# Designs tried in a protein design run: peptides against a protein of PDB entry 5VVV. Part 84

Target 1, 276 residues: chain A of PDB entry 5VVV
Amino acid sequence: FLCGVVEGFYGRPWVMEQRKELFRRLQKWELNTYLYAPKDDYKHRMFWREMYSVEEAEQLMTLISAAREYEIEFIYAISPGLDITFSNPKEVSTLKRKLDQVSQFGCRSFALLFDDIDHNMCAADKEVFSSFAHAQVSITNEIYQYLGEPETFLFCPTEYCGTFCYPNVSQSPYLRTVGEKLLPGIEVLWTGPKVVSKEIPVESIEEVSKIIKRAPVIWDNIHANDYDQKRLFLGPYKGRSTELIPRLKGVLTNPNCEFEANYVAIHTLATWYKSN
Target 2, 276 residues: chain A of PDB entry 5VVV as posed
Amino acid sequence: FLCGVVEGFYGRPWVMEQRKELFRRLQKWELNTYLYAPKDDYKHRMFWREMYSVEEAEQLMTLISAAREYEIEFIYAISPGLDITFSNPKEVSTLKRKLDQVSQFGCRSFALLFDNIDHNMCAADKEVFSSFAHAQVSITNEIYQYLGEPETFLFCPTEYCGTFCYPNVSQSPYLRTVGEKLLPGIEVLWTGPKVVSKEIPVESIEEVSKIIKRAPVIWDNIHANDYDQKRLFLGPYKGRSTELIPRLKGVLTNPNCEFEANYVAIHTLATWYKSN

## One batch from the design tools (peptide; made by RFdiffusion4, then SolubleMPNN)

Design b2_p16_1_s3 (from b2_p16_1, 6 letters changed)
Fold by OpenDDE base, seed 4:
Structure b2_p16_1_s3 (fold): chain B 276 residues (1-276), chain A 16 residues (1-16)
Amino acid sequence: as target 1 above (276 residues)
Amino acid sequence: MEKYEKSKEAYKKAAL
């Protein structure tokens, strides 16, 4: 069970010292996972093709080493979906090379994120892939296999919540393709019925699990505030029955952008997790 | 840049 934090917000990424402090807190609270997915890391999303500099490499190596020290699984995410051409072997090779670099930093767990992108494929991709889901699954499977089938590999679908599913979760051709074609060792991220799910009913997890043919990892936006700079979410982790735990592969909270605001969010997630 | 901002605003709108 993956339980911890995803740094997955829009806005100023946490500094390395905050991330190290996070790992210490995660360990102390018996949480086990950190997903590195800061949307404003240019080399994560906007400029995903760009290799890390020597200085950035040193920082990431240090961060990954710190995660290991605290027995926190460091998952490196990349979000190529804004401008990747899935059918272009050079793009796939570029993605491989980027993940090779991160692998050299000692990273062993990875994620490919296709959140917050347009569903439209370019003309070249339409000639090769039957659908957007097929394109995403193809590259994801290829990367997963290229990396030697790491123990933890995550996929974030473009339809990552109920409200993004067309026509709905159980009938989504996109999620059906993901379920059928995504290699079984790849985990699927899900935010629940909504982008920010006030509640995640058990039935909603059963529904998505059926179509994706696996238990999802919850990317939990319950404490996310990057969508509203006027709000801080200081309340407890709630609206998730503990009955979800046996039906999930994990829960990664995407909390407030303000690192110090997240004590209650993360601590109460830990309490929730340990209550089962 | 433009695609990123468009996506960010779409997310924000969907999160509200």
Scores: peptide ipSAE 0.685, ipTM 0.958, DockQ to the pose 0.967
Fold by OpenDDE base, seed 3:
Structure b2_p16_1_s3 (fold): chain B 276 residues (1-276), chain A 16 residues (1-16)
Amino acid sequence: as target 1 above (276 residues)
Amino acid sequence: MEKYEKSKEAYKKAAL
């Protein structure tokens, strides 16, 4: 069971010292996972093709080593979906080389994220792939196999919540293709009925699990505040029954952008997890 | 940059 934090917000990424302090807190609270997915990290999303510099490589190696010191699984995410051409072998090779570099930093766990992107494929991709889901699954499976089938590999769908599913969760052709074609060793991220789910009912997890043919990992936006700069969420982790725990592969909270505001968010997640 | 900003605003609108 993956339990911890995703740094998955829009806005200023946490500094390396904040991330190390996070790992110390995660260990202390008996949490086990950190997903590196800061949307404003240029080489994560906007410039995903660009290799890390020597200086950036040293920072990432130090961060990954710190995660290992605190027994935290470091998952490196990349979000190529803004401008990748899925049918272009050069794009696939570029993605492989980027993940090879991160593997050299000592990273062993990875994620491919297709959240917050346009659903329209380019003309070249439409000639090769039957749908957007087929294109995403093809590249995800190829990368997963290329990396030697790592123990932890995550996929974030474009339809990552109930409100993004067309026509709905149980009838989504996109999620059906993901469930049928995504290799079984790849985990699927989900935010619940909404982008920010006040509640995640057990029945809603049973519904999505049926179509994706696996238990999801929750990307939990309950404490996310990147969508409204006037909001700060200091309340406890709530609206999730402990009956979800046996029905999930994990829970990763995407908390407030302000690192110092997240004590209650992360501590109450840990209390929730240990209450099972 | 334009695609990034468009995606960010779409997320913010859907999160409210």
Scores: peptide ipSAE 0.661, ipTM 0.955, DockQ to the pose 0.972
Fold by OpenDDE base, seed 5:
Structure b2_p16_1_s3 (fold): chain B 276 residues (1-276), chain A 16 residues (1-16)
Amino acid sequence: as target 1 above (276 residues)
Amino acid sequence: MEKYEKSKEAYKKAAL
């Protein structure tokens, strides 16, 4: 069971010292996972093709080593979906080289994210792939196999919540393709019925699990404030029955952008997880 | 940059 934090928000990323402090807190609270997915890291999303500099490499190596010291699984995410051409072998090779670099930093767990992108494939991809889901699954499976089938590999679908599913969760051709064709060792991220789910009913997890043919990892936006930074979400982790725990592969909270605001959010997630 | 900003605004609208 993956339980911890995803740094997955829009806005100023946390500094390395904040991330190390996070790992110390996660260990203390018996949480086990950190997903590196800051949307404003240019080399994560906007410029995903660009290799890390020597200085950035040293920082990431130090961060990954710190995660290991605190027994926290460090998952490196990349979000190529803004402008990747899935059918172009050069794009696939560029993605492979980027993940090879991160593997050299000592990273062993990875994520491919296709959240918050246009559903329209380019003309070249339309000639090769029958749908956007087929293109995403193809590259994800290839990358997963290329990396030697790492123990933890995550996929974030473009339809990552109930409100993004067309026509709905149980009938989505996109999620059906993901469920049928994504290799079984790859985990699927999900935010619940909404982008920000006030509640995640057990029935909603049973519904999505059926179509994706696996228990999801919750990317939990309950404490996310990047959509309205005039708000701070200081309340406890709530609106999730402990009956979800045996029905999930994990829960990763994507909390407030302000690192200092997240004590209650993360601590109460840990209490919730231990209460099962 | 334009695609990134468009996607960010779409997310923000869907999160509200």
Scores: peptide ipSAE 0.680, ipTM 0.958, DockQ to the pose 0.940
Fold by OpenDDE base, seed 1:
Structure b2_p16_1_s3 (fold): chain B 276 residues (1-276), chain A 16 residues (1-16)
Amino acid sequence: as target 1 above (276 residues)
Amino acid sequence: MEKYEKSKEAYKKAAL
């Protein structure tokens, strides 16, 4: 069971010292996972093709080493979906080289994210792939196999919540393709019925699990404030029954952008997890 | 830049 934090917000990323302090807190609270996915890291999303500099490499190596010191699984995410051409072998090779660089930093766990992108493929991709889901699954499976089938590999679908599913969760052709064709060792991220789910009912997890043919990892936006930074979410982790725990592969909270605001959010997630 | 800003604003609208 993956339990911890995803740094997955829009806004100023946390500094390296905040991330190291997070790992110490995660270990102390018996949590085990950190997903590196800051949307405003240029080399994560906007400029995903760009290799890390020598200085950036040194910082990432130090961060990954710190995660290992605190027995926290460091998952590196990349979000190529804004402008990747899936059918272009040069794009696939560029993605492979970027993940090879991160593997050299000592990273062993990875995520490929297709959240918050247009559903329209370019003309070249339409000639090769029968749907957007087929293109995403093809590259994800190829990357997973290229990396030697790492123990933890995550996929974020473009339909990552109930409100994004067309026509609905149980009948989505996109999620059906993901469930049928994504390799079984790859985990699927999900935010619940909504982008920000006030409640995540057990029945809603049973519904999505059936179509994706696996238990999801919850990307939980309950404490996210990047959509309205005039607000801080300081309340406890709630609206999730402990009956979800045996029906999930994990829970990763995407909390407030302000690192110092997240004590209650993360501590109460840990209490919820240990209550089962 | 333009695609990034468009996706960010789409997320914000869906999160509210």
Scores: peptide ipSAE 0.686, ipTM 0.959, DockQ to the pose 0.943

Design b2_p16_1_s4 (from b2_p16_1, 9 letters changed)
Fold by OpenDDE base, seed 4:
Structure b2_p16_1_s4 (fold): chain B 276 residues (1-276), chain A 16 residues (1-16)
Amino acid sequence: as target 1 above (276 residues)
Amino acid sequence: MEKYKKSLEKAKKAAL
């Protein structure tokens, strides 16, 4: 069961010292996972093709080593979906080389994120792939196999919540393709009925699990505040039954951008997880 | 509820 934090917000990423402090807190609270997915990290999303500099490499190696020191699984995410051409073998090779670099930093767990992108393929991809889901699954499976089938590999669908599914969760052709074609060792990220789910009913997890043919990992935006800079979400982790735990592969909270605001969010997630 | 979806979608789309 993956339980911890995703740094998955828009806005200023956490500094390396905050991330190391996070790992110490995660260990102390018996949480086990950190997903590196900061949306405004240039080499994560907008400039995903760009290799890390020597200095950036040293920082990432140090961060990955710190995660290991605290027994935290470091998952490196990349979000190529803004401008990748899925049918272009050079793009696939560029993505491979980027993940090879991160593998050299000692990373062993990875994520491909296709959240917050348009459902439109370019003309070249439309000639090769039957749908956007087929394109995403193809590259995701290829990368997963290329990396030697790492123990933890995550996929974030473009339809990552109930309100993004067309026509709905159980009838989504996109999620059906993901469920049928995504390799079984790849985990699927999900935010619940909404992007920010006030509640995640058990029935909603059973519905999505049926179509994706696996238990999801919850990307939990309950404490996310990147969408409202005037708000801090200081309340407890709530609106999730502990009956979800046996129906999930994990829960990763995407908390407030302000690192200092997240004590209650993360601590109460840990209490929730240990109450099963 | 729609305001938060629109604000998230708008913040998510404003960072796009």
Scores: peptide ipSAE 0.075, ipTM 0.810, DockQ to the pose 0.096
Fold by OpenDDE base, seed 1:
Structure b2_p16_1_s4 (fold): chain B 276 residues (1-276), chain A 16 residues (1-16)
Amino acid sequence: as target 1 above (276 residues)
Amino acid sequence: MEKYKKSLEKAKKAAL
C-alpha cells in the first residue's frame, strides 16, 4: 500500500530542505511514499525533453539519497502530454533518455502523468492510434518495459476523476482502453468523483476499479490550495472511510502549496491509514 | 463546489 505525499500542485515548488524535512516526517509517521510531480518544475512538464544540468543532477541525487535514508519510496513523475507526439520514435527516445538520467540518480520508481492536457491528438498520432487512450497506453507500456518493469510505476489518466469521464466512469471508452491495454504491473492514479473530492464513497472506488481492472492509487486533493491562494486547508483528512484501504493500492495527498501548513493534513492521513 | 472545480479547471487551463 503506497501512503504519503504527492508534490503535485501548481505554484512555487518546495525547496530541497522542505522535501528532506517531509521525508523525516513521513518516516516518523510510518508513511512510505513521496511522488515528485511539481507542475511548475520546468523540466517536469513544460520542458520535459530537457536533461537536468550538472547542478540540478546533484540536487536530485541528494534528494533521492535522502528519501532512501528515511526509507521513503521516491517516485519521479514526468508530464510529457502538453506537446508530445506519441507516434514519433524520436519523442519516445527523448523520454527514455530523460528517465535513464533520473535512473542514474538512483531513482527506481516512476510515473507518467497525462493530467490537465487537451484530448486532441495531432494529425500524425490520429493516423497511428485509434484514440488518445491508445496513444497514452502504448508509450506508457513501452517506457515501463524499457525501464525493466520497475516495482512501482504509476499512470495518471486524462480522465482522472468521475467528472472528467465521458459519458461517465463505468461507460468511458477512454478508461476502458486504459483498463484493457495498460500492463497489469502499472498502477492508475485517481482523484475520486471530482478533482477535489469532499467525499470518496466506497461504491465510487468499486466502479472505477471495475473499468480500469485494478485498485487505484488515490491522488487526494482534499488539502490542495493551488486553485485558491487565499485559503489554507488546515482541517483533518476526512470523508474517506477506512473501508477504502483494502480497495486501494495507495493514497498520496496533494496538500497546501505552503509546506508549513501541511502538519495536520499529513498527520491525520497517517492516523487514518493506521486505523485499519 | 462547482466554482472551485471550475477555478481548478481554469487555473489548470491558465497554467497551459
Scores: peptide ipSAE 0.078, ipTM 0.811, DockQ to the pose 0.096
Fold by OpenDDE base, seed 2:
Structure b2_p16_1_s4 (fold): chain B 276 residues (1-276), chain A 16 residues (1-16)
Amino acid sequence: as target 1 above (276 residues)
Amino acid sequence: MEKYKKSLEKAKKAAL
């Protein structure tokens, strides 16, 4: 069971010392996972093709080593979906080389994120792939196999919550393709009924699990504030029954951008996880 | 509540 934090917000990423302090807190609270997915990290999303510099490599190696010291699984995410051409072997090879570099930093767990992108494929991809889901699954399976089938590999769908599913969760052709064609060792990220779900009902997890043919990992935006920096979400982790735990592969909370605001959010997630 | 969810869905989509 993956339980911890995704740094998955828009706005200023956390500094390396905040991330190390996070790992110490995660270990102390018997949480086990950190997903590196900061939207405004240029080499994560906008410039995903760019290799890390020597200085950036040293920082990432230090961060990955710190995660290991605290027994935290460091999952490196990349979000190529803004401008990748899925059918272009050069793009696939560029993604491979980027993940090879991160593998050299000692990273063993990875994520491909296709959240917050347009559903339209380019003309070249439309000639090769029957749908956007087929394109995403193709590259995700290829990368997963290329990396030697790492123990933890995550996929974030473009339809990552109920309100993004067309026509709905159980009838989505996109999620059906993901469920049928994504390799079984790849985990699927899910945000619940909405981008910010006040509640995640058990029935809503059973519905998505049926179509994706696996238990999801929750990307939980309950404490996310990137959409309204005038608000801090200081309340407890709530509106999730503990009956979800046996129906999930994990829960990763995407908390407030302000690192210092997240004590209650993360601590109450840990209390929730240990209460089952 | 609904306006805020639409602002989130729009803010995540408007960062595109």
Scores: peptide ipSAE 0.084, ipTM 0.806, DockQ to the pose 0.089
Fold by OpenDDE base, seed 3:
Structure b2_p16_1_s4 (fold): chain B 276 residues (1-276), chain A 16 residues (1-16)
Amino acid sequence: as target 1 above (276 residues)
Amino acid sequence: MEKYKKSLEKAKKAAL
């Protein structure tokens, strides 16, 4: 069961010292996972093709080593979906080389994120792939196999919540293709009925699990504030039955952008997780 | 940057 934090917000990423302090807090609270997915990290998303510099490499190696010191699984995410051509072997090779570099930093766990992108394929991809889901699954499976089928590999769908599913969760052709074609060792990220789900009912997890043919990992935006900088949510982790725990592969909270605001968010997630 | 952030913020806010 993956339980911890995703740094998945828009805005200024956390500094390395905040991330190390996070790992210490995660260990202390018996949480086990950090997903590196900062949306405004240039080499994570907008410039995903660009290799890390020597200085950036040293920082990431130090960060991954610190995660290991605190027994925290460091998952490196990349979000190529803004401008990748899925049918182009050069793009696939570029993605491989980027993940090879991160593997050299001692990273063993990875994520491909296709959240917050347009549903439209380019003309070249439309000639090769029957749908956007087929294109995403093809590259995700290829990368997963290329990396030697790592123990933890995550996929974030473009339809990552109930409100983004067309026509709905159980009938989505996109999620059906993901469920049928995504390799079984790849985990699927989900935010619940909404992007920011007030409640995540058990029935909603049973519905999505059926179509994706696996238990999801919750990307939990309950404490997220990147969509409204006037919001600071200091309340407990709530609106999730502990009956979800045996029906999930994990829960990763995407908390407030303000690092110091997240004590209650992360601590109450840990209490929730240990209450089952 | 700002237009895209506003578009994504709108997409997130529309899903709230």
Scores: peptide ipSAE 0.082, ipTM 0.822, DockQ to the pose 0.407

Design b2_p16_2_s1 (from b2_p16_2, 9 letters changed)
Fold by OpenDDE base, seed 5:
Structure b2_p16_2_s1 (fold): chain B 276 residues (1-276), chain A 16 residues (1-16)
Amino acid sequence: as target 1 above (276 residues)
Amino acid sequence: SAYEKAKKAYFEAALK
């Protein structure tokens, strides 16, 4: 069971010292996972093709080493979906080289994210792939296999919540393709019925699990405030029955952008997780 | 940009 934090918000990323402090807290609270997915890290999303500089490499190596020190699984995410051409072998090779670089930093767990992108393929990809889901699954499977089938590999679908599913969760051709064609060792991220789910009912997890043919990892935006930084979400982790735990592969909270605001959010997630 | 469009769409969806 993956339980911890995803740094997955828009806005100023946490600094390395905050991330190290997070790892200390995660270990202390018996949480086990950190997903590196800061949307405003240029080399994560907007400039995903760009290799890390020597200085950035040193920082990431240090961060990954720190995660290992605190027995936190460091999952490196990349979000190429804004402008990748899935059918272009040069794009695939570029993605491979980027993940090779991160592997050299000591990273062993990875995520490929297709959240917050246009649902339309470019003309070149439409000639090769039957659907957007087929394109995403193809590259994801290829990367997963190329990396030697790492123990932890996550996929974030474009339809990552109930409200993004067309026509709905159980009938989504996109999610059906993901479920049927995504290799079984790859985990699927999900935010619940909504982008920010006030509640995640058990039946909603059963519904999505059926179509994706696996228990999801919750990317939980309950405490996310990037969409309205005039608000701070200081309340406890709630609206999730502990009956979800045996039906999930994990929960990663994407909390407030303000690192200092997240004590209650993360601590109460830990309490929730240990309550089963 | 594609980034800004997607960000805006997420922000709007997050408020629903």
Scores: peptide ipSAE 0.693, ipTM 0.966, DockQ to the pose 0.954
Fold by OpenDDE base, seed 1:
Structure b2_p16_2_s1 (fold): chain B 276 residues (1-276), chain A 16 residues (1-16)
Amino acid sequence: as target 1 above (276 residues)
Amino acid sequence: SAYEKAKKAYFEAALK
């Protein structure tokens, strides 16, 4: 069971010292996972093709080493979906080289994220792939196999919540393709019925699990505040029955942008997890 | 940009 934090918000990323402090807190609270996915880290999303500089490499190696020191699984995410051409072998090779570089930093767990992108493929991709889901699954499976089938590999779908599913969760052709064609060793991220789910009913997890043919990892936006910088979410982790735990592969909370605001959010997630 | 369009769509969806 993956339990911890995803740094997955828009806005200023946390500094390296905040991330190291996070690992210490995660260990103390008996949580085990950190997903590196800051939207405004340029080499994560907007400039995903660009290799890390020597200086950036040193920082990431130090961060990954710190995660290992605190027995936290460091998952490196990349979000190529804004402008990747899936059918272009050069794009796939570029993605492989980027993940090879991160592997050299000591990283062993990875994620490919296709959240917050347009559903329309370019003309070249439409000639090769039957659908957007087929294109995403193809590259994800290829990368997963290329990396030697790492123990932890995550996929974030474009339809990552109930309200984004067309026509709905149980009948989505996109999610059906993901469930049928994504290799079984790859985990699927999900935010619940909504982008920000006030509640995640057990029945909603059973519904999505059936179509994706696996238990999801919850990307939980309950404490996310990137969409409203005038608000801080300081309340406890709630609206999730502990009956979800045996039906999930994990829970990763995407909390407030302000690092110092997240004590209650993360601590109460830990209490929830340990209460099972 | 594709980035700004996507960010805006996320923000609008997150507020619902």
Scores: peptide ipSAE 0.651, ipTM 0.958, DockQ to the pose 0.940
Fold by OpenDDE base, seed 3:
Structure b2_p16_2_s1 (fold): chain B 276 residues (1-276), chain A 16 residues (1-16)
Amino acid sequence: as target 1 above (276 residues)
Amino acid sequence: SAYEKAKKAYFEAALK
């Protein structure tokens, strides 16, 4: 069960010292996972093709080592979906080289994220793939296999919540393709019925699990405030029955952008997780 | 940009 934090918000990423402090807190609270997915880290999303500099490499190596020190699984995410051509072998090879670099930093867990992108394929991809889901699954499976089928590999669908599914969760051709074609060792991220789900009913998890043919990992935006930084969400982790725990592969909270605001959010997630 | 368009869509969806 993956339980911890995803740094997955828009806005200024946390600094390395904040991330190290996070790992200490995660360990103390018996959480086990950090997903590196800061949307405004340029080499994560907008400039995903660009290799890390020597200085950036040193920072990431140090960060990954710190995660290991605190027994936190460091998952490196990349979001190539803004401008990748899925059918172009050069794009696939570029993605492989980027993930090879991160693997050299000591990272062993990875994620491919296709959240917050346009649903339309380019003309070249339309000639090769029958759907956007087929294109995404193809590259995800290839990368997963290329990396030697790491123990933890995550996929974030473009339809990552109920409100983004067309026509709905249970009938989504996109999610059906993901469920049928995504290799079984790859986990699927999900935010619940909404982008920011006030409640995540058990029935909603059963519904999505059926179509994706696996228990999802919740990317939980309950405490996310990137969409309105005038707000701070200081309340407890709630609206998730503990009955979800045996029906999930994990829960990763994407909390407030302000690092210092997240004590209650993360601590109460830990309490929830340990409550059975 | 594709980034800004998608970010805006996320922000609008997050408020619903």
Scores: peptide ipSAE 0.678, ipTM 0.964, DockQ to the pose 0.921
Fold by OpenDDE base, seed 4:
Structure b2_p16_2_s1 (fold): chain B 276 residues (1-276), chain A 16 residues (1-16)
Amino acid sequence: as target 1 above (276 residues)
Amino acid sequence: SAYEKAKKAYFEAALK
């Protein structure tokens, strides 16, 4: 069971010292996972093709080493979906080289994220792939196998919540393709019925699990405030029955952008997790 | 940009 934090918000990423402090807190609270997915890390999303500099490499190596020190699984995410051409072998090779670099930093767990992108493929991709889901699954499977089938590999679908599913969760051709074609060792991220789910009913998890043919990892936006930084979400982790735990592969909270605001959010997630 | 369009869509969806 993956339980911890995803740094997955829009806005200024946390500094390395905050991330190290996070790892210390996660260990103390018996949480086990950090997903590196800051939307405004240029080399994560907008400039995903760009290799890390020597200085950036040193910082990431140090961060990954710190995660290991605190027994936190460091998952490196990349979001190529804004402008990747899935059918172009050069794009696939570029993605491979980027993940090779991160592997050299000591990272062993990875994620491919296709959240917050348009469903439209370019003309070249439409000639090769029957759907957007087929294109995403193809590259994800190839990368997963290329990396030697790492123990933890995550996929974030473009339809990552109930409200993004067309026509709905149980009938989504996109999610059906993901469920049928994504290799079984790859985990699927999900935010619940909504982008920010006030509640995640057990029945909603059963519904998505059926179509994706696996228990999801919850990317939980309950404390996310990137969409309204005039608000801080200081309340407890709630609206999730502990009956979800045996039906999930994990829960990763995407909390407030302000690192110092997240004590209650993360601590109460830990209490929730340990209550089962 | 594609980034800004998608970010806006996320923000609007997050408020619902």
Scores: peptide ipSAE 0.697, ipTM 0.967, DockQ to the pose 0.949

